# Peptides against a protein of PDB entry 5H65: the designs that were tried, part 169

Target 1, 294 residues: chain A of PDB entry 5H65
Amino acid sequence: QYLERTPLCAILKQKAPQQYRIRAKLRSYKPRRLFQSVKLHCPKCHLLQEVPHEGDLDIIFQDGATKTPDVKLQNTSLYDSKIWTTKNQKGRKVAVHFVKNNGILPLSNECLLLIEGGTLSEICKLSNKFNSVIPVRSGHEDLELLDLSAPFLIQGTIHHYGCKQCSSLRSIQNLNSLVDKTSWIPSSVAEALGIVPLQYVFVMTFTLDDGTGVLEAYLMDSDKFFQIPASEVLMDDDLQKSVDMIMDMFCPPGIKIDAYPWLECFIKSYNVTNGTDNQICYQIFDTTVAEDVI

## One batch from the design tools (peptide; made by RFdiffusion4, then SolubleMPNN)

Design b2_p20_6_s4 (from b2_p20_6, 6 letters changed)
Fold by OpenDDE base, seed 2:
Parts: sequence; structure tokens; C-alpha cells
Structure b2_p20_6_s4 (fold): chain B 294 residues (1-294), chain A 20 residues (1-20)
Amino acid sequence: as target 1 above (294 residues)
Amino acid sequence: SENEKRFEEYSKIVSEILEE
């Protein structure tokens, strides 16, 4: 939909909700750190949460490793299993279950691993050798997802998380519902296991100034604004540099705002009620800035 | 069998990772 450009001063006087096309300078933005701007968003309950830190994951997997794999749950129609005992003094038990496709193990790049007792490092290494890895634990009658505080699926360098609030976890055998057990699509895996997958999003607040007025606009975007997936940026230095470059271009440090480039974007206004106080807020939508940079 | 071959191969890969 085509919208005519509207000056900020006019927008600030109008009631919500409305959509606008604007041309403004990015006076400032927050948070300044990229890693702080990447969040996990639930598309169902709309909660935002932090991406777990490596240290947090280490703790979760370490705790998981304290549990002994149940030998009775090995080697089902779904997977072939093997248990290792680490050579360290504490002798950690690690069970790996290789998921079969129609009774036969697929190629390594097609194979899903279920792992009990693995460390984050091991899981990450495995995810580079196989299609994907699910950290699991031995349940009462079946393998179960280890913890939604950790990724439910590690595929390559991407960690897929699920919403604790919205998910109703089902046991691993529910993966049998997937006809194709060689293409492990995160959404399909999530559906089979009763997981509502979280979405990586950039969450930022932009202070926009077009010379007629100043307003703050909220940005919550997964891959359109920067043309960089939020799901990949934390694990890719080059992508991080690209985002930083874009932000530095629009909001260069050490120079006056008069020299800032113009940013064209779409914003929508909406009402927020906090008790008796009614406030109009703004959100950036359907905006791509990377085309002007790359 | 093909399955057995792959199982052994994959097991070796896992073993190598776990031994690091």
C-alpha cells in the first residue's frame, strides 16, 4: 500500500491507530549493544525473552548429564542407540540415538541425533557433522525433551527455542508422525513435540527526528529491516559487523545529526493504556534499510 | 547391512567428538 510521506510534527498530533510513511534521521537508538537487541519472541503469547547465554546452557546440559540414560529406552523403531562412558574420572554417561528413516539410518547430513548427557560443546560439534541434534532425557516410558530453557533443536549453528508458556511437550516417539525423517524442518519438529517455537527478533527503540518533530519508534523484526536473520546474527561475526555497519551509517558516532543520512520507513501508531493514562506509541513495520547499504 | 555400516560410521564420529 502506498502512503504519502507525513512529517513527524503532523503525526504527533494525530490519533491512533494509523500508518505512516516517514523520512527521518535516526538520532539515537537503544540498546546500543547488538547482543542486547536480539530477543526471542513467542508468536502465540507474544512474550519476549532473552536468548540464553552459553553459560546458562552449560549449566542445563551439565545438570542433564547427571542423569543416567535408561537402557530400556534404547533401540526403538525410531532410532538406534549407543551409550558411551567418558574417560574422565567422573565417567559421564552419554547416550546418542540416531533417528532412522523407514527403519534405515539416513545420510549423516540428513540424520537427527537425540543426545542424553552431552555438553554444549559436544552438541554443537555433532550438529556440524549431522543434520541436527535434540537434547533429550530419559522419561518414564520414552525419551523426552531435556529442557525448554535450552534449544529443542540445534541445526548447524542455529539454536531453536520453544516457549515454555505455550508449549505442551510430547514425548520423542511423536516424531514418528513425520513421514520424512530426513528433512528436519524446525517447525515440523516443534509441531510433533508440542512445542511453540520462538522467533529470533531484533528489538530496538529508535529516536527519529525529521526536523519537524521527534518520536520514538519501536522495532521488532526478524529479518526484514536489516535483511539479516536475527536467528543467525549471534553466531556469525560477519553478520554482526554488517548490522553494526548499518547502524553506524544511520547513526554515526562523533558527528552532528545534520550530517546523518535520511531513513525512510513505515511506522504505525497504536494506543497503549496504562491505568488511566493513554499513550500513543509507534512501531516500525515493513521497512528494509539494507538495500541502501549493501 | 547399510544400516549397520552407517551406525558404525556415525558411532565413530560421535566417539571422536566425545573423546576431545
Scores: peptide ipSAE 0.755, ipTM 0.980, DockQ to the pose 0.877
Fold by OpenDDE base, seed 1:
Structure b2_p20_6_s4 (fold): chain B 294 residues (1-294), chain A 20 residues (1-20)
Amino acid sequence: as target 1 above (294 residues)
Amino acid sequence: SENEKRFEEYSKIVSEILEE
């Protein structure tokens, strides 16, 4: 991709849509907090959703724990089951279903767990001991996904979410359609269960200034801009620090803008109509900051 | 069997987590 560099003052006078290469300083950005900049995006309906907070998940799993596992749904050709009663005063019943591959339980790092009645803490711990965990509930005739407001798949430290609007959930036995039940690919699991997976994205607004003009550019990116996956950043302190360092580098606190580094990036303009109001907006694309800092 | 062995092993892991 090759574009001539265009000053912002010229861009601001041009009609949309167009693509530009620019060199500008990052005057400011929003949101300032990393957690607020990470969203869930549906590739189908394009809705943006907030990543659920730990407290939200706690509530969902607590509610799930109030339901008693159906003994009739234990031990199918797909999984071997065991039910525990916790020793605490709650007397919570937890059912864990170990998914088999070709009739035999795979290695722990290959094994998918289906869990009823687990807490967030327990599920997270289990996801570190096994390949992945799906929170489920007992349906009328089969196990079903617990709630799309919670992760449909927890793999390691990654929480995979699905779109409530676009998903048409199918029962857990549809996992039988997967030939290999040892490599649990999130997209494959989602497809089997009728889930449209949400994508983690960084969502930010940059105020760019090249001395000739100022414009706001929208950033929606999953892993290219920072070269850091949005899906992993919330669960990794080092990645969070890296993003913070990058933003501090472009927009140093307590320093005047004249000392800011130059950012070279690509932006595209597009028209937005809100009733009688027509405006031109800008979006950053095909840009990696690590390569564009001057 | 191998399946039974793994089931017991995995059950133990789960039990330990649930008892914490």
Scores: peptide ipSAE 0.754, ipTM 0.980, DockQ to the pose 0.861
Fold by OpenDDE base, seed 5:
Parts: sequence; C-alpha cells; structure tokens
Structure b2_p20_6_s4 (fold): chain B 294 residues (1-294), chain A 20 residues (1-20)
Amino acid sequence: as target 1 above (294 residues)
Amino acid sequence: SENEKRFEEYSKIVSEILEE
C-alpha cells in the first residue's frame, strides 16, 4: 500500500490510530548499548523480558547441580544414560541422557542431550558437539525441564527461552510425540514440552527529527529492521558490529545533525491511556534499513 | 551394536568436556 510522506509537524497534530510514511533524521536513540536493546518477547501474553546474563544462568545451573540424579530414571526407551562424578567441586554428579531415534542413537549432529548437573560452560561445549542440549532435573516419575529461567534448549550458540506465565510444562517423555527425533526444531520441542517459546527482539526508542518536528518512535523488531536476527546478534561479534555500524551511520557521534543521513520509515500512531491521561505514541513498522542508505 | 558403539563414542566426548 502506498503512503504519501507526511511531515512530522503534521503527524503530531493528528489523532491516533494512523499509519504514516516519514523521512526524518535519527537525532538520538536509546538504549545506546546493543545488548541492552535485545529483549525476549512472548507472542501470547506480549510481555517483554530481559535476556538472562551468564551470571544468572551460572547460579541456576549451580543450584541444579546440588540435586542428585535419580537412578530409576536412567535408560528409558527414549534415551540412554550415563552418570559421571566430577573429581572437583566435592564430587558433583552429572547425568547425561542421549536421546534415541527409533531405538537407536542418531548421529552426533542429530542427537539431543538431556543433562542434569551440568555447568553453563559444559552445556555450551556440549551444544557444539551435539545437535542440542536441554537442561533437566529428576522429577518424581520422569525427567523434567530444569527451570524456565534458563534456556529450555541450547542449539549451537542459540539459547531458546520459554515464557513462565504462558507455559504449562510437561515431562520429558512427551518428546516421544515427535516423529522426527533428529532435527529438534525449537518450536516442536517447545510444543512437546508445553512451552511457549519467547522471541528475541530489538527494542529501541528513536528520536526522529525532520526539521518540522520531533517525535519518539518505538521499535520492536526481530529480524526485519536490521535484517539481522535478534536471536543471533548476542553471540556473533560480526553481527554486533554490523548493527553498530548501521546505528553509527544514522546517528554518527561527534557530527552535527545537519550532516546526518535521512531515514525513511513507516510509523503508526496509537493511543495509550495512563489513568486519566491519554497519550499518543508511535511505533516503527514494516521498515528495513540498509548500510548503503544515504 | 551400532547403538553401543555410538554410546561409547558420545560418552567419551562428554567425559572429555567434563574433565576440562
């Protein structure tokens, strides 16, 4: 659909909701640090959450390691198990369950590991040698997901998280419902375990100025705006550099705004009610920026 | 069996990681 460009001064006078095409300069943005702009979004309840830090995960996994694996839950039709006792840390017990496909262990790059008592470092290393890893604990009758505050699935370098509010966790044996136990698609794993997966999103506030007016526009986007997945950016230095370069291009430090490039984008207005106060807010949508934009 | 071979192989990989 075609929209005529509208100056910001005109937009600021109009009622919401409406959609606009604008051309403006990025005067400023927040947060300034990329890692602060990446959040987790629930597609069901729409709450935003912070991505857990490594320190937070360390604590969770340390706590998990204080629990003893239940020997009765070892070696089921779903998985083959082995338990290790570490020589350090007062003899920490680590149980690893290798998930089978049709009764046989698949290739390593197809194999899902369930781990009890592992550290974040160990789990990350394992995820690089196998298809994926799920941190688990021994439940009463079956293995269960360790904690939704930690990733429910680590695949490669990507941590997959679930919504605590919307998820209704089911035991590990529900993975039996998956016909294909080799690809381990995160959404399929989540569905089997009763997890509503969270989505990585970029969350930023842009201050836009076209010379006629100034407005703040909210950005919440997973992979379209930068053409970079928010799910991968935290674990990829090159992607981080790319995002930083894009932002520096539109909002270069030490340079006057008169020299800033023009940003063309779509924004939508919407009403927000806080008590008796009605405020109009703006959100960027259906916009892609490129490095070659001048 | 193939399963046993893979189990031993994978166990070795895990062991190496846990010993680091």
Scores: peptide ipSAE 0.754, ipTM 0.980, DockQ to the pose 0.888
Fold by OpenDDE base, seed 3:
Structure b2_p20_6_s4 (fold): chain B 294 residues (1-294), chain A 20 residues (1-20)
Amino acid sequence: as target 1 above (294 residues)
Amino acid sequence: SENEKRFEEYSKIVSEILEE
């Protein structure tokens, strides 16, 4: 897909949709804070959602903990169960279901836990000791996912979310459809449970200037632009630093734009209609920025 | 059985976390 470089002034005069290769300086970008730029995107309905904060999750899990695990749902062919009563004054009931593979519990690093009544902290700790954790609740006839406002799967430090709009949740026993219950692939889990998984994306608006014109371009990217997964950046300080360094490199604070490095990227134009107003917008695509820009 | 052994082991891990 070779494209010749087109100056911004020429692009600004052309009708959409079109694709361009450009070379421009990053005059500015929004949002300035990395945490604000990471969103959840539904590939089906295309809604953008905020990544839930720890406080939000705490509330959800606290609410979940008010529910009592149903004893009749313990110990199925799919999982072995145990219930704990915490020693705190609240006497919280916690049920953990260890998912079996072919009737036998797999190794801990292969084992999926289903948890009722766990706190965020506990769930996170468990996800570090086991393969993954699904927050669940007791349904009428089966365990069910607790809440799509919370992660449907926590694997390591990654929180996997599902789209409330597009998902049609199925009960936990549908995990039986997975032949291999030792490698818990998020997409497979989602499919089994009727979840449309959300994608972590970087969402930014770049103001680009090549000296011939100024253009605002939208960036929505999961892992290509920075070569850093949006899904991991919020949980990794080093990755955050890397992104910050990249942005500082292209848009260094305290210096004039004439000293900024050149950014080479692909942009596509598209039409947006809002009422009677027709606007041409631009989006960055298929672009990877190098860490070292000369 | 191996399953029971793992169950006990895993339960212990969970217990430790819940006690923190």
Scores: peptide ipSAE 0.755, ipTM 0.980, DockQ to the pose 0.863

Design b2_p20_7_s1 (from b2_p20_7, 7 letters changed)
Fold by OpenDDE base, seed 2:
Structure b2_p20_7_s1 (fold): chain B 294 residues (1-294), chain A 20 residues (1-20)
Amino acid sequence: as target 1 above (294 residues)
Amino acid sequence: VLEDLADESLEYLEKLRKEQ
């Protein structure tokens, strides 16, 4: 995609919708805190949601742990089950279901676990030993996903979330429809279970200034802008530092804007109606800055 | 206990696989 560079002053005078290539300085951005800029976005209903905090997940899994696994749902054609009893005074029961591939148990690195009654800590540790973990509960006739407020799939350090609004959950036996029960592709798992997966996105507002004008542009990007996946940044200190470094480079603290580097990017204008008021807004798209910085 | 679940689960899987 090629567009000629347009000065901001000209853009500000034009009607929407249009696409532009611009060269501007990042005067400021919000939010300033990285953890506040990472959101979950539904590709269908387009709602933005906060990434659940550890404390939120703890509560969900603690609540789930109060439910006893149904013995009748153990050991199906899909999975082999083991119930563990914790050594604490409460004697919490945890059911771990090892999903089979055509009746054969795979290696741990290819094995999906379904877990009932696990804590966040236990689940996280399991996800480091096995391919994937799905928190589940005993339903009336089958295992079911525990709660869409928690990850429906955990792979390593990545938490995969689903949209509550758009998902129509199906029982766990629907995983039988998957031909490949070794790689456990999140989208495939989601489809089998009737889940609309949410996408991790960076959500920021940039104030751009090229000396001719100033405009605010909205950034909603998953992995292109920083060349860093939003899905991984919250769990990786090095990635967080990289994002911070990039932002500090384009918007260095303590110096005048005249010394800021130029940012080349694409923006699109669009109309937003608020009652009787019509406003033109701008969004950054198809822009990568990391290659210019790193 | 928490570390035990992951390790025990892994051991259990390995055991089950050997019995296949």
Scores: peptide ipSAE 0.691, ipTM 0.960, DockQ to the pose 0.677
Fold by OpenDDE base, seed 3:
Structure b2_p20_7_s1 (fold): chain B 294 residues (1-294), chain A 20 residues (1-20)
Amino acid sequence: as target 1 above (294 residues)
Amino acid sequence: VLEDLADESLEYLEKLRKEQ
């Protein structure tokens, strides 16, 4: 799409909704810390959620480890199972289910693991050696997803989450509906299990100033704005550095705004009603960071 | 007895694959 540049002063006088192309300086932004800017967004109900911290996951998996795997659910047509007992005095039971593809066990890099009773550390190590891992529990008649507060799928360092409100969980045997049981596409897994997958998004508020006016614009973006996936940034130091560098470039600390580079972006206005209060808000969209030096 | 779940799981998968 093509839009002519509109000065902020003109935008501020117009009714919503409208779309604009702007050129402005990033006076400030919030939150300042990157990890606070990464959220989980449901594409269906549009709820924003915090990304669970390791401590949160530890608790969930510790609780899961208190449950004993059901022996009756081991070794189905879908998976082969092995149960281990830890060597410590607690002697927790850990069940690992190796998912088969048409009755054949795939290579480790193609293999999905279902795990009962694993710790976060153990699960993370598994996800580095196998294609993917799903934390599960023994249900009444089948294995079931452990908890939507935890990832439903872990691939490498990527944690895939589902929306608690929008998901209607189905049992693990529904993975049989997948034609290919080697690639384990997250969306396909989610669909099979009745999960509405959450999307990692950068959520920030930009204060933009073009010299004619100032407005706040909301940023909610998964991978376009920074050309960096929000899903990967929390687990990759280099990506974090890149985002920090970009933000420092547009909003350098200790430097006057007159020296800031120009940010070109698209924004859309929209109406927000809260009781008797009507407000026009702005959101950045369809934008990859671009700078213009005077 | 479990010592390292990841390594033992990998070893077990390899064993199973040889048997299939």
Scores: peptide ipSAE 0.694, ipTM 0.965, DockQ to the pose 0.905
Fold by OpenDDE base, seed 1:
Structure b2_p20_7_s1 (fold): chain B 294 residues (1-294), chain A 20 residues (1-20)
Amino acid sequence: as target 1 above (294 residues)
Amino acid sequence: VLEDLADESLEYLEKLRKEQ
């Protein structure tokens, strides 16, 4: 999309909604810490949520481990089951269910595991050896997802979360609806289980200054702005460094703003009503800055 | 008795597959 460049001073005088192309310097941004900028966003209710911390997950899985697997739910047409007893931890029972593809057990790299009673550490190790892992619990008649406060699907180092508000959970046997049980696409798994998947997003507020005016612009982006997936950045040191480098380039510490590079981006204005007060806000869209960083 | 869940699970899967 082509738009002519508009100075900030002109934008600040105009009514919303409108779209603009701007050239400005990044005076400042918040939050300053990358980990604070990564959130979970629901595409339906649009609620922003914090990414659960490791400590939060430990508690959830620890609680799950206190419940014993139901022997009546083992070995169905969908999965083959094995129960282990730990040497320590008071003989904790752990059930692993190996999901079959048309009655055939797949290779580990194509296999989905359903796990009852696993710790976070155990689950993470499993996710590195198998295609995917779903934490589950024994329901009354079927296995069920353990808790939407925890990932509904773990693939490698990626944790997939669902929205508690918008999801209507279905039992694990609904995975039978999937024709292909070797390529465990998160969206397909979510659909089968009645989950509205949350999206990892970068959430930041930029203060932009082009010398004619100053405005704050909101950034909510999954993978376009930095050309780095928000879903992967928390688990990859190199990606974190890359984001930090990009931000340092546009907003270098200890240097005067006069020496800052120019940022070209698109912003859209929109109206926000807070009680009796109406204000115009701005959001960055269709912008990639990573191309400027080599 | 479980010592390492990940390794034992992998071994078990391989065993089951051979029996198919």
Scores: peptide ipSAE 0.694, ipTM 0.965, DockQ to the pose 0.941
Fold by OpenDDE base, seed 5:
Structure b2_p20_7_s1 (fold): chain B 294 residues (1-294), chain A 20 residues (1-20)
Amino acid sequence: as target 1 above (294 residues)
Amino acid sequence: VLEDLADESLEYLEKLRKEQ
């Protein structure tokens, strides 16, 4: 339904929950750093968590590399395996498993790799040459996902993460249930392995001012607000620049707020109870901003 | 002995595909 524009001063006096259309200036926003605004959100339990840093992943993969691949788990009907030994002092062993499609090895651009003992750098390089990479470890009877703290699937530069709380991990042989073993759709892989995939989201707090009042509005959006996927922005400099340009347009540094452009958006109010305190909060929804908006 | 995992893996896949 169509909503009439409502001044902030009027909104601030009303009970929640309600939906509003507003026109306001973006006085300020937080966090200021783009990478800090990108989070992982579980669609099932709705918890937010930080995107792991490279350093975090390095530790996980280093730990994984301390365990030797089980030779009994090599070369199954699902995959063909090869083990390499590095030239370093310890002679790190890396196992790569090439997943087959109905017993046939696919082309590299359609091939899913399972990797044991690989470093982050090695895995990233592999993901650029093959369709997808899954970090795994040797379980008791089958290969298993290495760690949900790391990506369960890497496609190109995209890291796909799963929810530790909501996932019930299954062994790698469950990939056999996939009819199509060429496209490796993340959701399908996740479902086969018992993973609830996390969603990349922009999480920001906007301070909005229309001259009649000021309110803070929460933004949680995956790809609509900026028309840029949160899942891709961290790995793409051009997308980062685009987001920065949009934010600088609405909240330009060194310029008085009187010269700021107007932002039109939808917000919804909702009640939040913290102990004995009841407060009304606001969230931006169904809103798209563009560079050409003045 | 491993020098470049990505290249070695790609070459190995190609080898396997030729043999199947």
Scores: peptide ipSAE 0.694, ipTM 0.965, DockQ to the pose 0.912

Design b2_p20_7_s2 (from b2_p20_7, 7 letters changed)
Fold by OpenDDE base, seed 4:
Structure b2_p20_7_s2 (fold): chain B 294 residues (1-294), chain A 20 residues (1-20)
Amino acid sequence: as target 1 above (294 residues)
Amino acid sequence: VLKDLAEEALKYLEELRKEQ
């Protein structure tokens, strides 16, 4: 896509919607903290949600652990099951179901686990030894996803979430429809279970200044802008540092804006109506900045 | 009796694979 550069002063006078290429300095941005800028976005209903905190997940899994696994649902054609009992005062029952591929148990690095009654800590440890983990509960005739407020799929340190509004959950046996039961592609798992997967996104507001005018632009991006996946940044200190370094480069603290580097980006304008107020807003799109920061 | 779920699950999988 080619667009001629347009000064901000000209853009501010034009009606929406339009697309622009701009060259501006990042005067400021919000939120300032990276953790506050990462959210979950539904591609269907476009709702933005906060990423659940560890404490939130602890509560969900603690509640799930109060339910006893149904013995009748153990050991199906889809999975082999094992139940463990904890020594703690609660005597918690934990069921782990090892999903088979055409009746054959795969290696751990290819194996999907279904877990009932596990704690967050236990689940996280499992996800580091196995391909994937799905928190589940015993339904009437089949295992079911535990709760869409928790991840429907955990792969390593990546937590995959689903949209509560758009999803129509199906029982776990629907995983049988997957031809490949070794790679466990999140989108395929989601489709099989009737889940609309949420997308991790960076959500920020940039105040841009090119000397002719000042404009606020909205950034909602998953992996293009920073060339860092929003899905991984919260769980990786090095990635967090990288994002911080990028932002510090464009908006260095304690330095005057005259010394700031120029940011080249694309923005689109759009109309927003809030009651009787009609305003024009701007969003950054199709922009990568990391390549210039290397 | 559960001690380390992840380790026990891994061992159990290995055992199952040997028997299948």
Scores: peptide ipSAE 0.632, ipTM 0.955, DockQ to the pose 0.929
Fold by OpenDDE base, seed 1:
Structure b2_p20_7_s2 (fold): chain B 294 residues (1-294), chain A 20 residues (1-20)
Amino acid sequence: as target 1 above (294 residues)
Amino acid sequence: VLKDLAEEALKYLEELRKEQ
């Protein structure tokens, strides 16, 4: 959509909601650390959540490992099961369920594993050799998702999370509803299990200055702004470096703002009510900055 | 006895597939 450029001083005087195209310098941004800017967003309730840390996941999986797999739930039409016992850790039992496609076990690169009693390290190693891994537990009548505080699906290095508030979990046998049991599309898995998937997003606040005025604009973006998926950035050093380079380019440290490059972007204004106070806020939309960084 | 779960799981899958 075409919009004429509007100076910030004019925007600051106008009522919301409106859309603008602006040209401004990035005076500053927060948070400064990339890891702090990556959040999980629910598309239904719109709650923002922190991405669980490795330590948090360790605790969850350690707790899960204290529970013994139910032998009655092994070897169904959906999956073939195997239990291993560790030599250490007081003989911990780990159950791995290999999901079948129409009664046939697929190749490892197409195979979904359900795991009971695995550690984070074990699960991560499995996810590198198999298509997908779902941490599960033995329920009363069926296998169930272990905990929505942990990933419901792990594919390679990508951890997929679900919203605790919006999800109505269903048992693992509901995976039978999937016609294609080889691709394991996260959204399809989530739907089958009654999970509302959370979306990885970059969340930042930009202070923009065009010389006529200054305003703060909110950024919530998954993969368009940097042309880098928020879902992958935490696990890829090169992607992290790329984001850092982009931010350093627009907001270089140790340099005066007069030397900063101009940023062209779209912003929309909206009204926010805080008690008796009404204020106008701004959000960046439909903007890609990565094209300017080679 | 479990030493490397990932390797053992992979091996087991391959064995199961051969029996199909």
Scores: peptide ipSAE 0.628, ipTM 0.954, DockQ to the pose 0.951
Fold by OpenDDE base, seed 2:
Structure b2_p20_7_s2 (fold): chain B 294 residues (1-294), chain A 20 residues (1-20)
Amino acid sequence: as target 1 above (294 residues)
Amino acid sequence: VLKDLAEEALKYLEELRKEQ
């Protein structure tokens, strides 16, 4: 996609919707804290949600641990089950279900675990040893996803979340519909379980200034802008530092804007109605800055 | 206990696989 560069002063006078290529300085941005800029976005209902904090997850899993695994749901054609009783915590029972591929248990690096009654810590440790972990609970006739407020799938350090509004949860036996029960692609798992997966996105507002005008542009991007996945940044200190470095480079603290580097980006204008008032807003799209910086 | 679950689960899987 090629567009000629347009000065901000000209853009500010034009009607929406339109697409522009701009060259501007990043005067400021919000939020300033990285953890506040990472959100979960539903591709269907377009709601933005906060990424659950560790404390939130602890509560959910603690609550789940108060429910005893149903012995009748153990050991199906889909999975083999084992129940462990903790020495502490009043003898908490944890059920781990090892999902089979056509009746055969795979290697740990290909194995999906379903866990009942596990703590966040236990689940995280399991996710480091096995391919994937799904927190579940005993339903009336089958295992079910524990809670969409928690990850429906954990792979390594990546937490996959689903949209509560758009998802229509199905029982765990629906994983049988998956032909490949070794790779455990998140989208496939989500589809099988009736989950609309949420997308990690960077959500920021940039104040852009090219010397002719100033406008605010909205950024909602998953991995293009920084060339860093929003899905991984919260769990990786190095990635966090990289994002911070990029932002500091374009918007360095303690110096005048005249010394700021120029940012090349694409923005699109769109109309927003607020009651009787019409406003033109701008959104950054199809823009990568990392290649210019790193 | 927490550290043990992951290790125990891994061992258990290996045992189950041997029985296949």
Scores: peptide ipSAE 0.624, ipTM 0.950, DockQ to the pose 0.693
Fold by OpenDDE base, seed 5:
Structure b2_p20_7_s2 (fold): chain B 294 residues (1-294), chain A 20 residues (1-20)
Amino acid sequence: as target 1 above (294 residues)
Amino acid sequence: VLKDLAEEALKYLEELRKEQ
C-alpha cells in the first residue's frame, strides 16, 4: 500500500509498530568503515556475527595442516585424490580430492575440490582455477568439513559461511545426494552437508534528520539498499568505491547538513524491551538508494 | 615437491581426465 510521507517529529510521538515513508537527511552513520558494516546473518536463528578476517582463516588452516590426511579415505566413488608434499622442514602434506560427477571427472570450471592441509593462499589460488573449493579434514570414516569458522565453500572470491548454531554437519559423502555435480550451487551444497548458510548483510545505524526531528534507524540489508551484494563488496574494490561514493553523497564530509541531499526511505518502528525499559526502535526497509533519485 | 598447488592440481586433473 502507498504510504504518505510523515515528518519525523510526528513519528517520534507515535506508538510502535508502524510503517512510515520519510524524507530526511543522513546526518551521520555508523560504523564509518565499510568492512565493519558487513556482517553474517543467520536466516534461522537470526544471530549476527563478524566476517572472519584473513588472519583468523590463516590460523584455522594452519591448524588443519597439522593433521595428516588419512590414506584410507583417498580415492572413493565420489572423488579421486592426490597428495602433495611441501619442501618445508616438516614436509606439510596437502591432499586434494577431485569430486566426480557420476564417476566422471569434470572440467576444471565444473570441478569441486576438497582440500586437506592447504593454506589460505593455496586455497584462494585453487578457487581461481576450479569451480569451487571445500576445506575438509579426515574424519573417522569419511572426509568432513574442516571448520564452520572457515568457509564451507569458496567460489572464486566468494566465501560461503555456515551457522555453527543451526548446522548439523554431515560427512562429505552426502554430496552424493546432489543430482547436479557441476554447478555446485552454494545452497545445495549446504543442504547436502547439513549446513545453514549465513547471509552477508550490510549493518548500519543511520541518524536521520528532516528538520522537524532526529531519529536513529537501523539498516540490515543484503543487496537492495545499495543495489550491491554484501557478499561481494569485501572482495571487490570497485564495489567498495561505489558504496563509499553513495555514502559520501548522502553524508558528504566538510559540508554543512543544509546542503545534504534528501533521502527518501521506508522505516518501521518496533518495540524493544531491555529489562524494565521499553523503547521504540526504527529499521529501514524496502528502500533502494540511487543517484537518479537524489 | 610442491611449488604451485593450483597449477599442479590443474595439470593432474587434466591427466586424470585423459585416462577416462
Scores: peptide ipSAE 0.631, ipTM 0.954, DockQ to the pose 0.894

